# Ledger of designs, part 48: peptides against a protein of PDB entry 6B4J

Target 1, 315 residues: chain A of PDB entry 6B4J
Amino acid sequence: DITMQWYQQLQDASMQCVLTFEGLTNSKDSQAKKIKMDLQKAATIPVSQISTIAGSKLKEIFDKIHSLLSGKPVQSGGRSVSVTLNPQGLDFVQYKLAEKFVKQGEEEVASHHEAAFPIAVVASGIWELHPRVGDLILAHLHKKCPYSVPFYPTFKEGMALEDYQRMLGYQVKDSKVEQQDNFLKRMSGMIRLYAAIIQLRWPYGNRQEIHPHGLNHGWRWLAQILNMEPLSDVTATLLFDFLEVCGNALMKQYQVQFWKMLILIKEDYFPRIEAITSSGQMGSFIRLKQFLEKCLQHKDIPVPKGFLTSSFWRS

## One batch from the design tools (peptide; aimed at target 1 W219 Q224 Q255 E267)

Design b1_p22_1 (made by RFdiffusion4)
Pose (drawn by RFdiffusion4):
Structure b1_p22_1 (pose): chain A 315 residues (1-315), chain P 22 residues (1-22)
Amino acid sequence: as target 1 above (315 residues)
Amino acid sequence: SHEELDDENQELLEQLLEKHEE
């Protein structure tokens, strides 16, 4: 409940932000759409540019967003734009910027696991300078993936199925329901991004402040889900690509306590899945063992493939 | 760097250890 109460605090807090700019979106004038068009444009593209080429150019995207959020003018396609044009624009750009980080994790990181880090450092940085943006990220990240909270949505009695599948985060339309394959990845990329944000810190600016969403939330996440019964395919999958990304940082921080948590899922939580998962979905549970059978004996959890090296930063 | 568990984290670990002992 401590978590479910905190879960609601962010959600209804985001709905307050959906209404604070109410009128900027619900506007049909020509100029009214041009403004809504140029802001969302110049705020959600720099996030899409976040690449793995170098941290040198990765700073441009960070500065371009810091200037845009802090109110300074920002060069956009054609003429420069700024938030000072409209008082509602700031509380609007912070909304659309937050969704883009989760969205970049939704599509890009789900397919390309390594791009989770160059995106997370910009987000873990912007979260410091502007905490308001972070709560909004925790807002969208949580609804689109309630498994990141982590809380498994229970079945409310007397309700149709298509109503329930939407609560699980499946993308569904009038008649189309998102397949399970093209769904499972959209959750992987989300928590792989979440598993990266909590362990990374923006290097530049020399800040003595602390990480806004510390690695502590990584421990509670593993603990909060390992104390409850696992879902068949979702848990064994999400439990793997979270440890592959953040298992190295947790091993260093909580040295022995983290290993205890691992020798538990090996002999206490693995059986909790072998029966729950049918023979047609053991694919996820198998990767989870192949991951641990090594890590437990190697006494090491490999650094995540795609970690930003020193070469990436200087270069 | 190494650090100790906070109170809430310690309590969650004890719940995991109690369930494992059972």

Design b1_p22_1_s1 (made by RFdiffusion4, then SolubleMPNN; from b1_p22_1, 11 letters changed)
Fold by OpenDDE base, seed 1:
Structure b1_p22_1_s1 (fold): chain B 315 residues (1-315), chain A 22 residues (1-22)
Amino acid sequence: as target 1 above (315 residues)
Amino acid sequence: MAVELSEEQQELLQKLLEKSKK
């Protein structure tokens, strides 16, 4: 399976990255610990500062992240910080930055769907300039949300139930599995972030270049989901999240072919979702159905709420 | 103008169409 090979390659690259900076992360030296903490803050704080307030502020954040990844000193916590402070500094920063982008999907976007767009446009722009960060974003995303690949993890003989639950994306703490609503909320945030990344380009970059992970991956994701058996509640939830965020962009890009895919979802895939959905889980399916039927009726998919406009970039 | 589907995208769409007919 080509999709599973791609998944494994990204996970292997991520694991290799962790091994490359193990000396920095496992060091007991006080100076190394200080450098690690400074680099971690320099990589993650700018991402946490991303907001919908002003395009100018977003540009400042982008420039700071790019400067850090380029080996330039940046101000963080009142100190000058550079990846050159340690030979493993760049690998560590790339990994932590990518992890933080995915975490913003999991936390911020999960709670505030509109936050997907400013986070995604920065992530896309950084990915264009730093491809390794993009690969690490995918690796982190795929590990936390296998449905972003997409694939459904299978239970293997001899596997602990908790390990299987973690593979499915659930958090398990003190032998307590995460509630389904919280799980779906986190998965939704990550899918929405992904759906935003694949359609957005940093406006101050070279727009003539091909998007490093563009809408063709959106088409692939949809096709793969539709070729899989639906998972109760999960498939309906995430398919809605994906289509709400990037459906307009896919419609504009693929036009007639995309409408054919939407018809297939309605005619073939909805009955399959409904067949596995209990009465108590019908809410997610009904929401998806109503959204898609409205889009088909109007022959239009609305621009998602929070989509960045020209006025945002002039602020 | 709509972007044409790649061969891979066409194959994926074709597989979906074949499944819908079964």
Scores: peptide ipSAE 0.044, ipTM 0.701, DockQ to the pose 0.845
OpenDDE base, seeds 2, 3, 4, 5: peptide ipSAE 0.041, 0.030, 0.031, 0.038; ipTM 0.702, 0.630, 0.644, 0.704

Design b1_p22_1_s2 (made by RFdiffusion4, then SolubleMPNN; from b1_p22_1, 10 letters changed)
Fold by OpenDDE base, seed 3:
Structure b1_p22_1_s2 (fold): chain B 315 residues (1-315), chain A 22 residues (1-22)
Amino acid sequence: as target 1 above (315 residues)
Amino acid sequence: PVVELTPEQQELLEKLLERSEK
């Protein structure tokens, strides 16, 4: 399975990255610990500062992240921080940065769907300049949200139930599994972030370059989802999330082919979703149904709420 | 401008459409 090979390759790359900076992370040296913490803060704080407030602020954040990744010193916590402070600094920063982007999907976007766009445009722009960060974003995303690949993890003989639940993306703490609503909320956030990344380009970059992970991956994602058996509640939820965020972009790019896909979802895939949807889980299904019916009726998919406009970049 | 599907994407779409016709 090509998809699973891709998944595994990204996970392997991520693991190798972790191994590369183990010297930094496991060091008992006080100076190394200080450097680690400074680098971690420098990598993650700017991402947490991303907001929908102003394009100018977003540019400042982008420039700071890019400067850090480029080996330039940046101010963080009142100190000058550079990845050159440690031979493993760059790998560590790339990993932590990528992790933080995914965490923002998991947390911020999950709670505020509009936040997907400013986070995504920064992530996309950084990915364009730093491909390794992009790969690590995917690795983190795929690990936390296997549905972003997409694949459904399978229970293997001898596996602990908790480990299986974690593989599915659930948080398990103190032998208590995360509630389904919270799980879906987090998954939704990550899918929405992903859907935003694949359609957005950093406006101050070289637009002549191809998107490093563009809408073609959105098409792939949809195609793969539709070729899989639906998962109760999850598939309907995430399919809606994905289409709400990037459906307009996909429509514009793929036009007739996209509409064929949408009709296929409505006519072929819905019965499959319905067949596995319990009466208590009809909410997500109905929401998806209504969305698709509206889109098909109007022959249009609305621009998602929070989409960055020209006015945003002038602020 | 409309971006054309890759051959792989076209094949996936065709397979999906074939399934819907059954």
Scores: peptide ipSAE 0.113, ipTM 0.756, DockQ to the pose 0.839
OpenDDE base, seeds 1, 2, 4, 5: peptide ipSAE 0.064, 0.024, 0.024, 0.035; ipTM 0.726, 0.575, 0.577, 0.684

Design b1_p22_1_s3 (made by RFdiffusion4, then SolubleMPNN; from b1_p22_1, 12 letters changed)
Fold by OpenDDE base, seed 1:
Structure b1_p22_1_s3 (fold): chain B 315 residues (1-315), chain A 22 residues (1-22)
Amino acid sequence: as target 1 above (315 residues)
Amino acid sequence: MSVELSKEQQELLEKLEERSKK
């Protein structure tokens, strides 16, 4: 399976990255620990500062992240920080930055869906300039949300139940599995972030270049999901999240072909979802159904709430 | 202008269409 090969390649690359900076992370030296902390803060704090407030602030954040990745010194916590402070600094920063982007999907976007767009446009712009960060974003995303690949992890003989639950994306702490609602919120946030990334370009970059991970991956994701048997509650939830965020963009890009796909969802895939959905889980399916039927009726998919407009970039 | 589907994208759609006819 080409999709699973791609998944594994990204996971391998991520693992190799971790091994590369292991010396920095495992160092007992006080100076190395300080550098690690400074680099981690420099990589993650700017991402946490991303907001829907002003385009000018977003540009400042982008420039700071790009400067850091380019080996330039940046101010963080009142200190000058550079990836050149340690030979493993760049790899570490790229990894932690990518991890933080995915974490913002998992946490911030999960709670505030509109936050997907400013985070995604920065991530997309950084990915364009720093492809390794993009690969690491995918690796982190795929590990936390296998449905973003997409694939459904299977239980293997001899596997602990908790490990299987973690593979599915659940958090397990003290032998307690995460509640389904919290799980779905986190997965939703990550899918929404992904759906935003694949459609957005940094407006101050070279727009003549092809998007490093564009809407063609959106088509692929959707087609792959539809070719899989649905998972109760999960598939309906994430399909809705995806279509709400990038459905308009896919419609504009693929037009008639995309509408054919939406018809197939209604006619072929909805019965499959319904067949596996209990009465208590019908809410996610109903929401998806209502959304898609409305889109088909109006022959339009609305621009998602929070989509960045020209006025945002002038602020 | 609508972007044309790649061969791979078209094949994926065709597979879905074939399944729906079954």
Scores: peptide ipSAE 0.297, ipTM 0.865, DockQ to the pose 0.856
OpenDDE base, seeds 2, 3, 4, 5: peptide ipSAE 0.265, 0.285, 0.229, 0.285; ipTM 0.854, 0.861, 0.839, 0.861

Design b1_p22_1_s4 (made by RFdiffusion4, then SolubleMPNN; from b1_p22_1, 13 letters changed)
Fold by OpenDDE base, seed 1:
Structure b1_p22_1_s4 (fold): chain B 315 residues (1-315), chain A 22 residues (1-22)
Amino acid sequence: as target 1 above (315 residues)
Amino acid sequence: MEVELSEEQQKLLDELEEKSKK
């Protein structure tokens, strides 16, 4: 399976990255620990500052992240911080930055869906300039949300139930599995972030270049989902999230061909989802169904709430 | 301007259409 090979390649690259900066992370030296903390803050704080407030602020954040990744000193916590402070500094920063982008999907976007767009446009722009960060974003995303690949992890003989639950993306703490609603919120946030990334370009970059991970991956994702047996509650939820965020962009890009895909979802895939959906889980399916039927009826998919407009970039 | 599907994208759509007819 080409999709699973791609998944594994990204996980291997991510694991190799961790091994590369292990000296920095495991150091007992006080100076190395200080550098690690400073680099971690420099990589993650700017991402946490991303907001829908002003385009000018977003540009400042982008420039700071790009400067850090380019080996330039940046101000963080009142200190000058550079990846050159340690030979493993760049690898560490790239990894932590990518991890933080995915975490913002998991936390911020999960709670505030509109936050997907400013986070995604920065992530896309950084990915364009720093491809390794993009690969690491995918690796982190795929590990936390296998449905973003997409694939459904299977229980293997001899596997602990908790490990299987973690593979599915659940958080398990003190032998307590995460509640389904919290799980779905986190997965939704990550899918929404992904759906935003694949359609957005940083407006101050070279737009003549091809998007490093563009809408063609959206088409692939949908096709792969539709070729899989649905998972109760999960598939309906995430399919809705994906279509709500990037359906308009896919419609504009693929036009008639995309409408054919939507018809297939309604006619072929909905019955399959419904067949596995209990009465208590019908809410997610109903929401998806109503959304898609409305889109088909109006022959239009609305621009998602929070989509960045020209007025945002002038602020 | 309508963007044409790549051969791979068209194949994926064709596979979906074939499944729906089965």
Scores: peptide ipSAE 0.323, ipTM 0.868, DockQ to the pose 0.730
OpenDDE base, seeds 2, 3, 4, 5: peptide ipSAE 0.257, 0.033, 0.132, 0.051; ipTM 0.840, 0.673, 0.727, 0.720

Design b1_p22_2 (made by RFdiffusion4)
Pose (drawn by RFdiffusion4):
Structure b1_p22_2 (pose): chain A 315 residues (1-315), chain P 22 residues (1-22)
Amino acid sequence: as target 1 above (315 residues)
Amino acid sequence: SVPSVEASLEELRELVEEAAEE
C-alpha cells in the first residue's frame, strides 16, 4: 500500500499536469496548432537522436534539452523556438519530454538492449536538473508498464477480458489485440531502461547533488516482486533483463545481501515458476536459470553489454 | 569478489520481506 499509494500520487499528479495546459492541446486555431507543433517537435527529437557513437556529441542533446526546458532559445528546423512563447508551453513540453523517454525505451531499447544506457544517462541527468520532469517519467513509465512499479494488476470481477488486457498494458484497438511476443519486448525495453537509469549518473557539470532516483529503488523492485507469486511468462522474463542490466551495480552496492537474494530465487523462487508456467512458455524461465547458474558460481554478474566506457565519454 | 555464505530459507525470506516493506 505504501507503494500503491505512492503509485497513485504520481498518476493523479500527472493528470493535474494534463489539465494545467488544457487549452494548448484543445486549440484548433492556425497559430494555436503551429505552436503546439513546434514545441513537441523541438522537444521530442533530441531524445530520438540519442545514439551510442560518443558521449562527446551526447552532450549536445543534453544541453539542447536543458536550454529548451530552462527557457532559453533552441535552434529548430528553420527558425529558432523557445518556451517563452507561451506560459502553458513549459508545463506542456515537460509532459511530452517525459513520454518520449519511456517511448524511446518502449521501441528502441526493446529491440536494441544496449541503447538503454546512452538514453538513461541523459534522462538521469535531466532528472537532477529538473525534478518535475522525473515524476512525469515515473508517471508514464508506471501506467504503460505497471510491472515496473512493481504491481501486478488483479482481475476485477464481472468485467470483460478486453477491458482487463488493457490494464495489463497491452496495446489494443477496436478489434486488434497486441500479440504476446510483440508485447513482452515492449515491457522488457521499459524496465531495461528503468534498470539503467537507477545506476547511471550524468558525468558532466560536476554536481555534488545525489541521484534523484537512487539505486535503492532497484533493491525494492527485486524484493517487492520476489515476495509475491510470479506470473507465468512476464515475471521470469522481466526478472532476467532487470538483473542483466542492473545486477552488476547491485552486486557492488549490496554485496552479500544481494547474493542472499539470488540464492533465494535459485532454490525458493524457481520452484514457484516451474509449476506456474506451462510447458509451452518455459522459454523465459530457462534463460533465467542459464543466467544465474553462471553468476552464482562465477561469483560475478557480468557488466551489462552496452555500458558506456571511458572511451565513449572522452571520444 | 563475494564470499560464499550459507543462510536458511527463513532468514532469506525475512530479508526479502524486510526489504519489500521499505

Design b1_p22_2_s1 (made by RFdiffusion4, then SolubleMPNN; from b1_p22_2, 9 letters changed)
Fold by OpenDDE base, seed 4:
Structure b1_p22_2_s1 (fold): chain B 315 residues (1-315), chain A 22 residues (1-22)
Amino acid sequence: as target 1 above (315 residues)
Amino acid sequence: SIPEVEVSKEELRQLIKEAASL
């Protein structure tokens, strides 16, 4: 399976990255610990500052992240910080930055869906300039949300239930599994972030270049989902999230082919979702139903709420 | 205008399979 091979390659690359900077992370030296902390803050704080407030502020954040990844000194916490302070500094920063982007999907976007767009446009722009950060974003995303690949992890003989639950993306703490609503909320945030990344380009970059992970991956994702058996509650939730965020972009890009796919979803795939939907899961099902019906009736997919306009970039 | 193209379900499934292989 090519998809699973791709998944595994990204996970292996991520693991190798961790091994590469292990010396920095495990150092008992006081100076190394200080450098690690400064680099971690320099990588993650700018991402946490991303907001829907102003395009100018977003540009400042992007420039700071790019400068850091380029080996230039940046100001963080009142200190000058550079990846050149340690031989493993760049690998560490790339990993932590990618991790933080996915975490913002898991936390911020999960609670505020419109936050997907400013986070995604920065992530896309950084990915264009720093492909390794993009690969690490995918690795983190795939690990936390296997549905972003997409695949459904399988229970293996002899596997502990908790380990299987973690593979599915559930948080398990003190032998207590996460509640389904919280799980779906986190998965929704990550899928929405992904759906935003694949359609957005940093406006101050070289737009003539091909998107490093563009809408063709959105088309692939939909195709893969439709070729899989639906998972109870999960498929209805994430399919809605994905289509709400990137459906308009897919419609514009693929035109008639998109509408053919949407009809297939409504007529062939949706009944399969219905067949596995329990009375307690009707919320996600109804939401997807209403979305599909509205889009087909109006022959339009609305621009998602929070989509970045020209006015945002002038602010 | 979305052309009322009667696309067979089979044709759509094939398109999806092709897209998934990319």
Scores: peptide ipSAE 0.069, ipTM 0.734, DockQ to the pose 0.730
OpenDDE base, seeds 1, 2, 3, 5: peptide ipSAE 0.039, 0.043, 0.043, 0.046; ipTM 0.710, 0.717, 0.717, 0.725

Design b1_p22_2_s2 (made by RFdiffusion4, then SolubleMPNN; from b1_p22_2, 10 letters changed)
Fold by OpenDDE base, seed 4:
Structure b1_p22_2_s2 (fold): chain B 315 residues (1-315), chain A 22 residues (1-22)
Amino acid sequence: as target 1 above (315 residues)
Amino acid sequence: MVPDVKVSREELQKLVKEAAAQ
């Protein structure tokens, strides 16, 4: 399977990256520990500062991240920090930055759906300039949310139930699995972030270049989902999240083909979701139903709430 | 314009291949 091969290649690259900077992460040297912490803060703090407040602030954050990845010194926590402070500094920063973007999907976007857009546009712009960061974003995303690939992890003989639950994206702490609502909330945040990344371009970059991971991947994702058996509650939730965030962009890009797909979802795939939906899971099902019906009735997919406008970039 | 025509999974797969080639 080409999709699974791609998944595995990204995971292998991510693991190799971790091995590359192991010397920095495992160092007992006081100076190395200080450098590690400074680099980690320099990579992650700017991402946590991303907000919907002002386009100018978002540009400052982007410029800081790009400068750091370019080997330039940046100010972080009142200190000058550079990836050149350690031979493994760049690999470490790329990994931690990518991890932080996905974490913002998992946490911030999960709680505040509108946050997907400013985070995604920075991630997209950084990915355009630093492809390795993009690959690492995918690796982190796929590991935390296999539904973003998409695939359903399989239980292997001899596998512990907890390990299988983790492979499915559940958090397991002290032998307690995460509640379904919290799980779905985190998965929703990550899917929404992904759906935003694939449609957004950094407005101050070279717009003539092809998006490094554009809407064609959204089209692929939808096709793959529709070719899979629906998973109870998960499929209805994430399909809604994806279409709400990038449905308008897909409609504009694929036009009649998009509407054909939407009809296919409503007429063929939706009954299959219904057939596996229990009475306790009707919320996600009804939400998807209402969305599809509204879109088909109005012959339009609304621009998602929080979509970045020209006025945002002038602020 | 929303088409009133049924779409098969095979047609959707074709659309994906075409989109990936762009």
Scores: peptide ipSAE 0.032, ipTM 0.720, DockQ to the pose 0.307
OpenDDE base, seeds 1, 2, 3, 5: peptide ipSAE 0.031, 0.030, 0.032, 0.029; ipTM 0.672, 0.679, 0.706, 0.675

Design b1_p22_2_s3 (made by RFdiffusion4, then SolubleMPNN; from b1_p22_2, 8 letters changed)
Fold by OpenDDE base, seed 3:
Structure b1_p22_2_s3 (fold): chain B 315 residues (1-315), chain A 22 residues (1-22)
Amino acid sequence: as target 1 above (315 residues)
Amino acid sequence: MIPEVEVSREELRELVKEAASL
């Protein structure tokens, strides 16, 4: 399974990254601890500052992240911070930055869907300049949301139920699994972020280059989803999230082929979703159905709410 | 593979199947 090999490769790369900066993370030295904390803040705070307010502010955040990754000193918490402060500093910052982008998906985007776009455009632009950050974004995303690969983790003999639940993307705290609504909300946020990343380019970069993880991966994702057995509530939810965010972009890119894909979803895949949908889960199914029916009827997929316009970049 | 040209619905179904194997 090529998809599973890709998943595993990214996970292995992520694990190797963690091992490379283990000296920094496990150091008992006070100076190393200080450097670690400063680097962690420098990597994560700018991402937390991403907002829909102004394009100029977003550019400042991008420039700060890029400067940090480029080995330049940046101001963080009133201090000059550089990845050169420690030999493992760059690997650590790349890992923590990638982790933070995904965390903004599961938290901020989950609660505020429009936040996907400013986060995604920064992530895409950073990915273009720093491919390793992109791979680590995927690794973190895939680990937290296997449906972003997509694959459905299987229960293995001898596996603890809690471990299986975690593999499925559930949070398990004190032997209590998170509620399904919270789970789906987090998964939705991550899928929406992913759907935004694959369509957005940083406007101040070299636009002549190919998107490092572009809409072709969106097409692949849809294809993979359609070839999987639908999951109760999950498939309908995430398919809607994905199409709401990147459906317009996919329509523009693939035109007639994308419409055929939507028809295929409606005619061939919907019955399969319906067959596994309980009466209590009809909400997600109905939402997806109504979305697709509306799109097919109007022969248009709306631009998603929160999409960054030219006016945003002039602000 | 993403089709560069218009393909039939049947061909698209096959492409979807192939893409899922990737």
Scores: peptide ipSAE 0.040, ipTM 0.695, DockQ to the pose 0.329
OpenDDE base, seeds 1, 2, 4, 5: peptide ipSAE 0.035, 0.038, 0.033, 0.038; ipTM 0.665, 0.696, 0.683, 0.701; seed 4 fails the geometry check

Design b1_p22_2_s4 (made by RFdiffusion4, then SolubleMPNN; from b1_p22_2, 8 letters changed)
Fold by OpenDDE base, seed 5:
Structure b1_p22_2_s4 (fold): chain B 315 residues (1-315), chain A 22 residues (1-22)
Amino acid sequence: as target 1 above (315 residues)
Amino acid sequence: MIPEVEVSLEERRELVKEAASL
């Protein structure tokens, strides 16, 4: 399976990255610990500052992240910080930055769907300049949300139930599994972030180059989802999230092919979702139904709420 | 606008299969 090979390659690369900077992370030296903490803050704080408020602020954040990844000193916490302070500094920063982007999907986007767009445009722009960060974003995303690949992890003989639950993306703490609504909320945030990344380009970059992970991956994702058996509640939720965020972009890109796919979803795949939907899961089902019906009736997919306009970039 | 192109269910399924191979 090509998809599973790709998944595994990204996970292996991520694991190798962790091993590469293990010396920095495990050091008992006081200076090394200080450098680690400074680098971690420099990598993550700018991402947490991303907001929908002003395009100028977003540009400043982007420039800071890019400068850090380029080996230039940046100001963080009142100190000058550079990845050159340690031989493993760049690998560590790339990993932590990628992790933080996915975490913003899991937390911020999960609670505020419109936050997907400013986070995604920065992530996309950084990915263009720093491909390794993009690969690590995918690795973190795939690990936390296997449905973003997509695949459904299977229970293997001898596996602990908790380990299987974690593979499915559930948080398990003190032998208590996460509630389904919280799980779906986090998965939704990550899928929405991904759907935003694949369609957005940093406006101040070289737009003549091909998107490093563009809408063709969105098309692939949809196709793969449709070729899989639906998972109860999960498929209806994430399919809606994905289409709400990137459906308009897919419509513009693929035109007739997109509408053929949407009709297939409504006429062929949606009944399969219905067949596995319990009475307690009707919320996600109804939401997807209403979305599909509205889009087909109006012959249009609306621009998602929070989409960045020209006025945003002039602010 | 959705083009008024009648596409069979089979043709639509093949389109999805092809796209999944990418």
Scores: peptide ipSAE 0.032, ipTM 0.682, DockQ to the pose 0.755
OpenDDE base, seeds 1, 2, 3, 4: peptide ipSAE 0.022, 0.032, 0.024, 0.030; ipTM 0.566, 0.591, 0.578, 0.660; seed 2 fails the geometry check

Design b1_p22_3 (made by RFdiffusion4)
Pose (drawn by RFdiffusion4):
Structure b1_p22_3 (pose): chain A 315 residues (1-315), chain P 22 residues (1-22)
Amino acid sequence: as target 1 above (315 residues)
Amino acid sequence: SELEEIREFLEEHQFEPPPPES
């Protein structure tokens, strides 16, 4: 409940932000749409540019967002734009910027696991300079993936199925329901991004402040889900690509206590899945063992493939 | 037994992480 109460605090806090700019979106004038157009444009593209080429140019995207959020003018396609145009624009750009980070994790990181880090460092950096943006990220991240909270949505009695699948985060339309394959990845890329944000810190600016969403939330996440019964395919999958991304940082931080958590899912939580999962979905549960059978005996969890090296920073 | 002790330790530290050994 401590978590579910905190879960609601962010959600209804985001709905307050959905209303604070109410009128900027619900506007049909010509100029009214041009403004709504140029802001969302110049605020959600720099996030899409976040590449793995170099941290040298990764700073441009960070500065371009810091200037845009802090109110300074920002060069956009054509003429320069700024938030000073409208008082509602700031509380609007922070909304659309937050959704983009999770959206970049939704599509890009789900397919390309390595791009989770170059995106997370910009987000873990912007979270410091502007905490308001972070709560909004925790807002969108949580609804589109309640498994990141982590809380498994229970079945409310007397309700149709298509109503329930939406609560699980499946993308559903009038008649189309998102397949399970093209769904499972959307959740992987989300928590792989979440598993990266909590362990990375923006290097530049020399800040003595602390990580806004510390690695502590990585421990609670593993602990919060390992104390409850696992879902068939979702848990064994998400439990793997979270440890592959953040298992190295947790091993260093919580040295022995983290290993105890691992020799528990090896012999106490693995059986909790072998019966729950049918023979047609053991694919996830198998990768989870192949991951641990090594790590437990190697006494090491490989650094995540795609970690930003020193070469990436200088270069 | 050892597993139950590890389980209880995990439940105690479900909402509070242990002190860091870094």

